# Designs tried in a protein design run: peptides against a protein of PDB entry 2ODG. Part 55

Target 1, 89 residues: chain A of PDB entry 2ODG
Amino acid sequence: MTTSQKHRDFVAEPMGEKPVGSLAGIGEVLGKKLEERGFDKAYVVLGQFLVLKKDEDLFREWLKDTCGANAKQSRDCFGCLREWCDAFL

## One batch from the design tools (peptide; made by RFdiffusion4, then SolubleMPNN)

Design b2_p20_1_s1 (from b2_p20_1, 12 letters changed)
Fold by OpenDDE base, seed 4:
Structure b2_p20_1_s1 (fold): chain B 89 residues (1-89), chain A 20 residues (1-20)
Amino acid sequence: as target 1 above (89 residues)
Amino acid sequence: DFEKKLEENQKKLEEERKKK
């Protein structure tokens, strides 16, 4: 499976204060919806990912329910966080 | 406010965990 440059840029370095929109699969539309729900930083979504114990089904379903992410968007976002964690946790 | 958003998130977390 091919990843985007956005994915590669995100997983290559510490997350810091990156906005939620820096996550792969999260564009301007989904980013705004997440921000409205209190998920303004990528690390807040990371927190949710970890609280769900890195479970793909639970996380992708949560993302769909929270901001209306489609299958590709939730897949890209999950993969982005999983690979970031593999590198930095 | 943010506290209300967190409460909503917590409820969603509980619902998702119950699915598995």
Scores: peptide ipSAE 0.083, ipTM 0.672, DockQ to the pose 0.126
Fold by OpenDDE base, seed 1:
Structure b2_p20_1_s1 (fold): chain B 89 residues (1-89), chain A 20 residues (1-20)
Amino acid sequence: as target 1 above (89 residues)
Amino acid sequence: DFEKKLEENQKKLEEERKKK
């Protein structure tokens, strides 16, 4: 599979204060739900990703349980954070 | 508020960690 332009844009530079909706797989619907749960910035989701020790299954299930992400959305979001960490962490 | 959001996050995190 190929990545989206949204993914490429995110992994290409430091995360900074980018909103949660900047993450691949996180659209308007999921973004609003995440913000309601305190995840307004991409770096907050990054924090959960790291606390879960970058485990794909745990993170994707967490994302599903937290905002209702489907398989593709959780996969895209996981891949986005994984590759960002590979580049900058 | 944020405090409640944090508590919910902690609960969800613990639930997921118990699955592994």
Scores: peptide ipSAE 0.123, ipTM 0.709, DockQ to the pose 0.128
Fold by OpenDDE base, seed 2:
Structure b2_p20_1_s1 (fold): chain B 89 residues (1-89), chain A 20 residues (1-20)
Amino acid sequence: as target 1 above (89 residues)
Amino acid sequence: DFEKKLEENQKKLEEERKKK
């Protein structure tokens, strides 16, 4: 599978204070819903990813339940965080 | 309120962990 430029931009550098919408798979609609739940920064979603021990099924289901992400959106977001962690964690 | 959001997140986390 190919990745988006958005994915490549995110995994290439430290996360810092990047907004939640900078994550691959998280557009304006999902980003707004995540922000309403307190997930305003990408690192907050990273925290949830890590608390779930990087489990793909658990994380993707959580994302679906939290903001209504579809299969592609949750897959893209999971892959983005996994590759970022592989590089920087 | 952030505290309420954290409580909701904790409940959701527990639910997801129980699914697997």
Scores: peptide ipSAE 0.101, ipTM 0.692, DockQ to the pose 0.130
Fold by OpenDDE base, seed 3:
Parts: structure tokens; sequence; C-alpha cells
Structure b2_p20_1_s1 (fold): chain B 89 residues (1-89), chain A 20 residues (1-20)
């Protein structure tokens, strides 16, 4: 239920061209790994989130396998995208 | 493997865009 300020900042406005590191749970380390895999913008990760039909298990597993996210990081990232979609989709 | 999954998903997205 508790969210970070980073989460709130992301969900509060259109995503635009925000870098992948703007997503909650995605810090410098994970961000760089995602960028190396072609996920340089938050909207690219959003795309993956959507093609996985917003499924939490699939997305969090994908994030773990793609950049090595731990359970908390993947949870935070998933929650960030879910709530952004609830607000703007 | 999710690398292969990404390729598959991208193809699906492109197909859906063409339908719209």
Amino acid sequence: as target 1 above (89 residues)
Amino acid sequence: DFEKKLEENQKKLEEERKKK
C-alpha cells in the first residue's frame, strides 16, 4: 500500500519520453541493464507490460530475467506501471 | 526464454497495428 515518491511522481503525469530509470524499482544498475537490452525509455517497458496483458507474474519474471531485478524491484516496477495505466489508459 | 518471447510479442504488436 505504501509507495515511494518516485512512484507517485511517475504516476502523476504522462509518461512522455521519460527514461527507463524513472520507473519505480528501476535504479541506476537495472536501468543500465535494461538500456543495453533496448529498453531505454519507460514506454518501451510499458509496451512489454501491455503485451503480457498486464500479468504480474509474467511481467515480474520477465523483468527478473532481463535485468536481474529482485522481488522488491520487480514489485515496485509492476505497481508503478499498473497504476499509471489505471490513470491514463 | 524471454528473448524469444520479445521477438514474438513484437511481431504480434505489428500485426495488431496493421489491423487498426
Scores: peptide ipSAE 0.032, ipTM 0.579, DockQ to the pose 0.098

Design b2_p20_1_s2 (from b2_p20_1, 10 letters changed)
Fold by OpenDDE base, seed 2:
Structure b2_p20_1_s2 (fold): chain B 89 residues (1-89), chain A 20 residues (1-20)
Amino acid sequence: as target 1 above (89 residues)
Amino acid sequence: MAEELLEKNRKKLEEEREKK
């Protein structure tokens, strides 16, 4: 599967204080909606990802319900967090 | 603020588990 440069940039280094919009699949529209719900940093979304036990279906459904992410956006975001965790967690 | 976010996460966790 082909990944974006945005994905590669995110998974290559510690997350730190990166904004939620730095996650693959999260653009300006989704990022704004997530921020309004309190998910302003990538690590807050990571928290939800971990609470859901890294389950792909649960996380992608949560993301859809929370900010209206489509299938590709949720897949990209999930893959981004999964691979970051594989490297750093 | 943090308490409200945690409550949101709890509710969503329960809802998503029921959907699956």
Scores: peptide ipSAE 0.062, ipTM 0.640, DockQ to the pose 0.145
Fold by OpenDDE base, seed 3:
Structure b2_p20_1_s2 (fold): chain B 89 residues (1-89), chain A 20 residues (1-20)
Amino acid sequence: as target 1 above (89 residues)
Amino acid sequence: MAEELLEKNRKKLEEEREKK
């Protein structure tokens, strides 16, 4: 499977204060929904990812329930956070 | 806001544990 440039840009450096929309799979629509729920920064979603013990099914289900992410969007977002953690955590 | 978010996370974690 291939990754997007957005994914590569995210996993290449510390995420700092990057907005939630910088995560792969999270476009403007999903980003706004996440922001409305308090998930405005990428690191807040990272927090949820870690709370769920980095479990793919749990995280992707959460993302779907929280912002309506489809299968590809949730997969891309999960992969983005997983690989970021592999590099920096 | 932070406390509210933490509570959401806690509830979600507990719900998922109960589903398993």
Scores: peptide ipSAE 0.047, ipTM 0.626, DockQ to the pose 0.131
Fold by OpenDDE base, seed 4:
Structure b2_p20_1_s2 (fold): chain B 89 residues (1-89), chain A 20 residues (1-20)
Amino acid sequence: as target 1 above (89 residues)
Amino acid sequence: MAEELLEKNRKKLEEEREKK
């Protein structure tokens, strides 16, 4: 599979205070829904990713349940966080 | 606020584990 430029931009540098919408797979619609649930920053979603022990199925199901992400969106978001962690964690 | 979020995350974690 190929990655988006959004993915590449995210995994290339420390996360800092990037908004949740900076995550690959998280557009304006999903971003707003996540923000409504308290996930306003990318690092908050990272926190959930880590709490779920980086498990792909658990994370993608969580994302689906939390904001209605479809399969591609959850895949992109998972891949984004996984590769970021591989580089920086 | 933060504590509520953590509680939500905990509950969601448990729910997702039960699905597997």
Scores: peptide ipSAE 0.066, ipTM 0.646, DockQ to the pose 0.148
Fold by OpenDDE base, seed 5:
Structure b2_p20_1_s2 (fold): chain B 89 residues (1-89), chain A 20 residues (1-20)
Amino acid sequence: as target 1 above (89 residues)
Amino acid sequence: MAEELLEKNRKKLEEEREKK
């Protein structure tokens, strides 16, 4: 599969203060839910991703349980963070 | 709020590890 432009935009530069909604797979709906849970910035979700030791299954299940992400959304978000980490971490 | 978030994350981490 190919990545989205949103994915490419995210992985191309430092994360900074980007909102959680800037993550691939995280749209308006999921973003609002994550924000309500305290995950208002992309780096907070990155933190959870790292705490889960970058494990795909653990992260995707967490995302599903936390904001109701479907398989594609969680896959896109995972891939986004994985590739960002590959580039910058 | 940060402390509450950390606690939530801890719980989620444990739950997900138990699922796997």
Scores: peptide ipSAE 0.067, ipTM 0.650, DockQ to the pose 0.146

Design b2_p20_1_s3 (from b2_p20_1, 9 letters changed)
Fold by OpenDDE base, seed 1:
Structure b2_p20_1_s3 (fold): chain B 89 residues (1-89), chain A 20 residues (1-20)
Amino acid sequence: as target 1 above (89 residues)
Amino acid sequence: SFEERLKKVEEELKKEKEEK
């Protein structure tokens, strides 16, 4: 499916110290909730993604339970991390 | 279920760490 510009911007370069809110699907509200749980940087969420063995269902449900992400938000975030990993990992 | 699948992943991670 079609990706957002936010997705394209994220997967185009190393993530470095980018904030969690730079991930596709993660807006201001979800970003704040993730930060409150200790996931302040995109690479921390990447870590969780990798710990879950890149499993889509596990990751998306984790994201839903952690910050209240809906189906589209979790799909966008998963796709963002998956494609970033394909390019840089 | 999600919990069962998550537990499986965590158990695999534990085994991998113990094998090192």
Scores: peptide ipSAE 0.027, ipTM 0.506, DockQ to the pose 0.045
Fold by OpenDDE base, seed 4:
Structure b2_p20_1_s3 (fold): chain B 89 residues (1-89), chain A 20 residues (1-20)
Amino acid sequence: as target 1 above (89 residues)
Amino acid sequence: SFEERLKKVEEELKKEKEEK
């Protein structure tokens, strides 16, 4: 599978204070829902990803339950975080 | 279920912290 430009932009550099909406798969609708739940920064979602020990099924299901992400959105977000970690962790 | 799997992960994390 190919990745989006949004994915490539995210995994190419340190995360810093990037908003949650900068994650691949997280658009305006999902971003707002995540922010309302306290996940306002990408690094907060990264934290959840790491707490779940980078497990794809657990993370994607969590994302679905938390903000209503569909299969593609959760897959894109997971892939984004996984590849970011491969580069920077 | 998801909740059961999540609970297992959280319990393992707790054990690891308690061992430190």
Scores: peptide ipSAE 0.028, ipTM 0.509, DockQ to the pose 0.045
Fold by OpenDDE base, seed 5:
Structure b2_p20_1_s3 (fold): chain B 89 residues (1-89), chain A 20 residues (1-20)
Amino acid sequence: as target 1 above (89 residues)
Amino acid sequence: SFEERLKKVEEELKKEKEEK
């Protein structure tokens, strides 16, 4: 499987103040739901990812429970954060 | 289960904070 351009754009540079919707797998619908839960910036979701020890299953289940992400969306988001961390942490 | 695994992670996080 190949990554999306959205994924590549995200992992290529510092996260800064990017909105949560800039994460791969997070579209407008999921982004709004995450924002309503206080996850308005990508770095807030990164924080959750790190708190969960970068565990794929835990993070993907959390994302599903938090905003209703499906399997592909959670996979894409996880992969996006994993690779960003590989590059910048 | 997810809940059991999450609990385990949270316990480890608490332990790490206490050790710091």
Scores: peptide ipSAE 0.028, ipTM 0.512, DockQ to the pose 0.044
Fold by OpenDDE base, seed 3:
Structure b2_p20_1_s3 (fold): chain B 89 residues (1-89), chain A 20 residues (1-20)
Amino acid sequence: as target 1 above (89 residues)
Amino acid sequence: SFEERLKKVEEELKKEKEEK
């Protein structure tokens, strides 16, 4: 499978204070919904990813339930966080 | 279900903390 430039940009450097919308798979619509739920920064979503022990099914289902992410969006977001962790965690 | 799998993760987390 191929990755987006957005994915590559995210996994290439420390996360810092990047907004939640910088995550692959998270566009303006999903980003706003996540922000309304208190997930305004990418690192907050990373926190949830880690709490769920990096489990793909759990995380993707959580993302779906939290902001209405579809299968592709949740896959892209999961892959983004997984590869970021492989590089920096 | 999601809830069942989440519970399992939480139990594993608890076990890891208890093993320290």
Scores: peptide ipSAE 0.028, ipTM 0.510, DockQ to the pose 0.040

Design b2_p20_1_s4 (from b2_p20_1, 10 letters changed)
Fold by OpenDDE base, seed 3:
Structure b2_p20_1_s4 (fold): chain B 89 residues (1-89), chain A 20 residues (1-20)
Amino acid sequence: as target 1 above (89 residues)
Amino acid sequence: MYEELLEKNREELEKEKEEE
């Protein structure tokens, strides 16, 4: 499958202080819900991704339960973090 | 009537998710 421009923009450079809404699959609605739970920066979600040992099923389930992400949104977010890690971790 | 409202609500929620 092809990736979005948002995905490509995120994986192309260091994450820095990017907001959680910079992650592919995370828009304004999901971003606000994540922020309310303490996940205000993309690197905080990265931390959760790493704590779950990069497991796709565990991460996507966590994201769904935390902010109500649908299957596409969780897939896009997971893929974004996986490819970022492959490039920079 | 209730089923129609439920379906309309589902469709609206799916549209909002597509805008993410």
Scores: peptide ipSAE 0.081, ipTM 0.579, DockQ to the pose 0.026
Fold by OpenDDE base, seed 5:
Structure b2_p20_1_s4 (fold): chain B 89 residues (1-89), chain A 20 residues (1-20)
Amino acid sequence: as target 1 above (89 residues)
Amino acid sequence: MYEELLEKNREELEKEKEEE
């Protein structure tokens, strides 16, 4: 599998105030659902990722339960945050 | 009619998820 341009754009620079929808695997539909739950910025989802100790299964399950992400979306989102952390954390 | 609306809504939501 290869990464998307959206993934590459996200992992290439500091996260700053990027909206939650800038995360790979998170589009308009999932983004709105996350925003309704208080996850309006990408860094809030990063916070959840870190609280879960960067565990893939726990994070992907949380994302599925929180916004209804499918397997591909949760995998893309996890990979995006993992590689961002490898670069900047 | 209600069941038909539910099916249409499901199809639309699945299509939107593919666009994420």
Scores: peptide ipSAE 0.087, ipTM 0.580, DockQ to the pose 0.029
Fold by OpenDDE base, seed 2:
Structure b2_p20_1_s4 (fold): chain B 89 residues (1-89), chain A 20 residues (1-20)
Amino acid sequence: as target 1 above (89 residues)
Amino acid sequence: MYEELLEKNREELEKEKEEE
């Protein structure tokens, strides 16, 4: 499967203070819902990803339950964080 | 009424593309 430009832009550099909406699969709608739950920065979602020990099923289920992400959005977000961690963690 | 539904559908599709 090919990745989006948004994915490539995210995994190319340290995430720093990037907003949650910079994650692949997370646009304006899901981003606002995540922000309302306290996940305003990409690194906060990274924290949740790490607490779940990088488990794909657990993370994607969490994302669905937290902001209503569909299968593609949760897949893209998971893949984005996984590949970022492979490069920088 | 129908035009409003078409516009809402278009807006939803644009939001989905933004979230890719």
Scores: peptide ipSAE 0.111, ipTM 0.611, DockQ to the pose 0.023
Fold by OpenDDE base, seed 1:
Structure b2_p20_1_s4 (fold): chain B 89 residues (1-89), chain A 20 residues (1-20)
Amino acid sequence: as target 1 above (89 residues)
Amino acid sequence: MYEELLEKNREELEKEKEEE
């Protein structure tokens, strides 16, 4: 499967203060739910990704439980953070 | 009538998820 343009845009540069909705797989609905839980910036979700030691199953389960992400959304979000870390961390 | 509301809710939820 190919990545989305949203994925490519995110992994191409330092994330800085990008909102949580800039993450691939996170649109307006999931973004608002994440913001309500205190995850307003992409780097806060990155923090959770790192605390979970970059484990795919744990992260995707957390994302599903936190904002109701489906399998595709959680996969896209995980892939986005993984590839960003490979480039910049 | 209740069944129609459940179906609409399901369709709307799936549509929202596809837009993420």
Scores: peptide ipSAE 0.085, ipTM 0.578, DockQ to the pose 0.026

Design b2_p20_2_s1 (from b2_p20_2, 7 letters changed)
Fold by OpenDDE base, seed 5:
Structure b2_p20_2_s1 (fold): chain B 89 residues (1-89), chain A 20 residues (1-20)
Amino acid sequence: as target 1 above (89 residues)
Amino acid sequence: SEEDELIEEGVKKAKELLKK
């Protein structure tokens, strides 16, 4: 499997104040929904990822339930955060 | 698992707080 440029851009540097939409798998539609639920920054979603102890199934289910992410979107988002954490956490 | 259930409940609560 290959990753997107969006994924590579995100995992390459500290997260800072990046918007939630900067996460791989999170486009404008999902980003808007997440923002409406209080998840406006990528680091807030990172927080959920960490609260869920980096568990893929739990995180992907949470993302699906929270913003309606499909399997591809949740996979991409999970992979993005996993690899970011491997590099920076 | 039981642990997963507790985490899920916590996440749901956190979500509710964040949307306020």
Scores: peptide ipSAE 0.168, ipTM 0.744, DockQ to the pose 0.084
Fold by OpenDDE base, seed 1:
Structure b2_p20_2_s1 (fold): chain B 89 residues (1-89), chain A 20 residues (1-20)
Amino acid sequence: as target 1 above (89 residues)
Amino acid sequence: SEEDELIEEGVKKAKELLKK
């Protein structure tokens, strides 16, 4: 499988204050829902990812429950954060 | 704040998931 340009753009640099919508798999629809739940920045979702000990199943389930992410969206988002952490954490 | 409460709810949810 190949990654998206959005994924590559995110994992290539420190995320800083990037909005939640900058995460791979998180478009405008999911981004708005996440923002409504207080997850307005990518680093807040990163925090949740870390609280869940980087567990893929738990994170993807959380993301689905929180914003309605489908399997691809949650997979893309998980992969995005995993690879970012591999590079910068 | 309201945002803090939402984050706290997320943390609680995460902890519940970890117990599974």
Scores: peptide ipSAE 0.114, ipTM 0.671, DockQ to the pose 0.103
Fold by OpenDDE base, seed 4:
Structure b2_p20_2_s1 (fold): chain B 89 residues (1-89), chain A 20 residues (1-20)
Amino acid sequence: as target 1 above (89 residues)
Amino acid sequence: SEEDELIEEGVKKAKELLKK
């Protein structure tokens, strides 16, 4: 599968204080829902990714339950965090 | 697995704390 430019932009540099909406797969709708649940920054979602030991199935299920992400959205978000961690963690 | 269930419970608790 190909990646988006949004994905490439995110994994290319330290995430710092980037908003949750900067994650691949997280658009305006999902971003607002995540923010309402306390996940306002990308690094907070990264925290959940790490707590779940980088497990794809657990993370994607968590994301679906938290903001209603579909299969593609959760896949894109997971891939974004995985590649970022490979480069910077 | 049992480990997965414990982790998921912790994540759910963390989510609720973040909402406060």
Scores: peptide ipSAE 0.258, ipTM 0.807, DockQ to the pose 0.104
Fold by OpenDDE base, seed 2:
Structure b2_p20_2_s1 (fold): chain B 89 residues (1-89), chain A 20 residues (1-20)
Amino acid sequence: as target 1 above (89 residues)
Amino acid sequence: SEEDELIEEGVKKAKELLKK
């Protein structure tokens, strides 16, 4: 499967202070829900990803439980963080 | 703070998931 331009834009550079909505798979709806739970920056979600030891199933389950992400959204978000980490971590 | 508490809840959830 191919990645989105949003994914490519995110993984291409350090994430810095990018908002949570910059993550692939995270649109305005999911972004707002994440922000309401304290996950306002992409790096906070990255933190959760790392706490879960980069486990795909655990992360995607967490994302679903936290903001209601569907399978595609959680897959896209996971892939985005995984590839960012491969490049910069 | 309220934000700290929300993040702490997220950490607790993560710990739960790690036990699966």
Scores: peptide ipSAE 0.164, ipTM 0.712, DockQ to the pose 0.101

Design b2_p20_2_s2 (from b2_p20_2, 8 letters changed)
Fold by OpenDDE base, seed 5:
Structure b2_p20_2_s2 (fold): chain B 89 residues (1-89), chain A 20 residues (1-20)
Amino acid sequence: as target 1 above (89 residues)
Amino acid sequence: SKEQELIEEGVKKAKELLKK
């Protein structure tokens, strides 16, 4: 599969204080919704990803329920965090 | 599964707390 430049930029380095909107699949609309739910930083969403034991189905369902992410958005976000964790966790 | 259910409940609770 191919990835976006946004994905590649995110997985290339420690995420630090990057905003939630820096995650692949998370645009301005979803980012705002996530921020309103307390998920303002990418690392907070990473926390959920880890709490859910890196389970794809659970994470993607959570993301859908939390901010209304569609299948592609949740897939992109999951893949982004999975690959970041493979590199840095 | 039971494990998944517990995680889902925890996530829901976490979300609610984060909103505050």
Scores: peptide ipSAE 0.306, ipTM 0.837, DockQ to the pose 0.084
Fold by OpenDDE base, seed 4:
Structure b2_p20_2_s2 (fold): chain B 89 residues (1-89), chain A 20 residues (1-20)
Amino acid sequence: as target 1 above (89 residues)
Amino acid sequence: SKEQELIEEGVKKAKELLKK
């Protein structure tokens, strides 16, 4: 599978204070919904990813339940966080 | 699994807390 430039930009550097919308698969609509649920920064979503022990099925289901992400959006977001962790964690 | 259920419960609680 190919990745987006948004994905490549995110995994290339420490995420710091980047907003949740900087995650691959998270556009304006999903980003606003995540922010309304307290997930305003990318690192907060990273926290959930880590709490779920990097499990793809659990994380993607959580994301779907939390903001209504579809299969592609949750896949892109999961892949983005997994690759970031491989590089920086 | 039981482990997955416990994690999911914790995540749910954490999400609720973050909304406060």
Scores: peptide ipSAE 0.306, ipTM 0.836, DockQ to the pose 0.085
Fold by OpenDDE base, seed 2:
Order: structure tokens, then sequence, then C-alpha cells
Structure b2_p20_2_s2 (fold): chain B 89 residues (1-89), chain A 20 residues (1-20)
């Protein structure tokens, strides 16, 4: 499997105040839906990822239920957060 | 606040998933 440049850009540095839309797999449509639910920053979604103990199935299900992410979008987002955590957490 | 309420609902949803 290959990663996108968006993924590589995100995992390369501390996420700071990056918007939720900077996460791989999260485009404008999903980003807006997440923002409407209070998840406006990437670190808020990171918080959910950590609350779910980094479990892939649980996180991807949560993301799907929260913003309607499809399989690819949730997989890309999960992978992005997992690799970021491996580097910086 | 409304924002806090929305986030809390999101967290609650995640915690319910943990019970599976």
Amino acid sequence: as target 1 above (89 residues)
Amino acid sequence: SKEQELIEEGVKKAKELLKK
C-alpha cells in the first residue's frame, strides 16, 4: 500500500493547530461534518483515536458514524493518526 | 456550551464502542 502526499505531510511534523481537514482521508465534505460535531482540529480527532485505545476497527466505525467516512477515507485517516503517534506520541 | 455538548456526545459514542 502507498500513502498520499497529504499523509506524508501530516506525519512529518507536530500537528499543532492543524485543522481536521489536514488529516489524510478527510476532505472538505467530511471535514465540515466533523467541524459541525465539534471536531474542528486534528488534535480533537486524535483525542478520540486515543480514547479508543488506537483500535482500528473502533476508530473507523466511530469515524463512519460521525461523518459518514467510507472504507478508504477511514483507513487513510486511521493510518495517518497511527503513524503520527508512532513518531510523536 | 453547545460546542462542548457536541464533543461530549462524540466522546460518549466512542465510549459505547469500547464496551463491545
Scores: peptide ipSAE 0.401, ipTM 0.862, DockQ to the pose 0.100
Fold by OpenDDE base, seed 1:
Structure b2_p20_2_s2 (fold): chain B 89 residues (1-89), chain A 20 residues (1-20)
Amino acid sequence: as target 1 above (89 residues)
Amino acid sequence: SKEQELIEEGVKKAKELLKK
């Protein structure tokens, strides 16, 4: 399995104030939907990832329910946050 | 604020998933 450049760019450095759309798997469409729900920054979604105890199935289900992410999008987003946490948390 | 309410709803949803 390979990762995208977007993934690599995100996991390479502290996320700071990066917008939610900087997360792998989160494009313009999903990003807008997340922003409409108050999740405008990547770190807010990180918060949900942590609330869900880094559980992949729960996080991906939450993401799907919240913004309509498909399997690939939720997988990419989860992987992005998981690897970021491995490096910086 | 409205934004806070939306976030709290999202958190609540996540917490409910933990009960599954």
Scores: peptide ipSAE 0.409, ipTM 0.867, DockQ to the pose 0.141

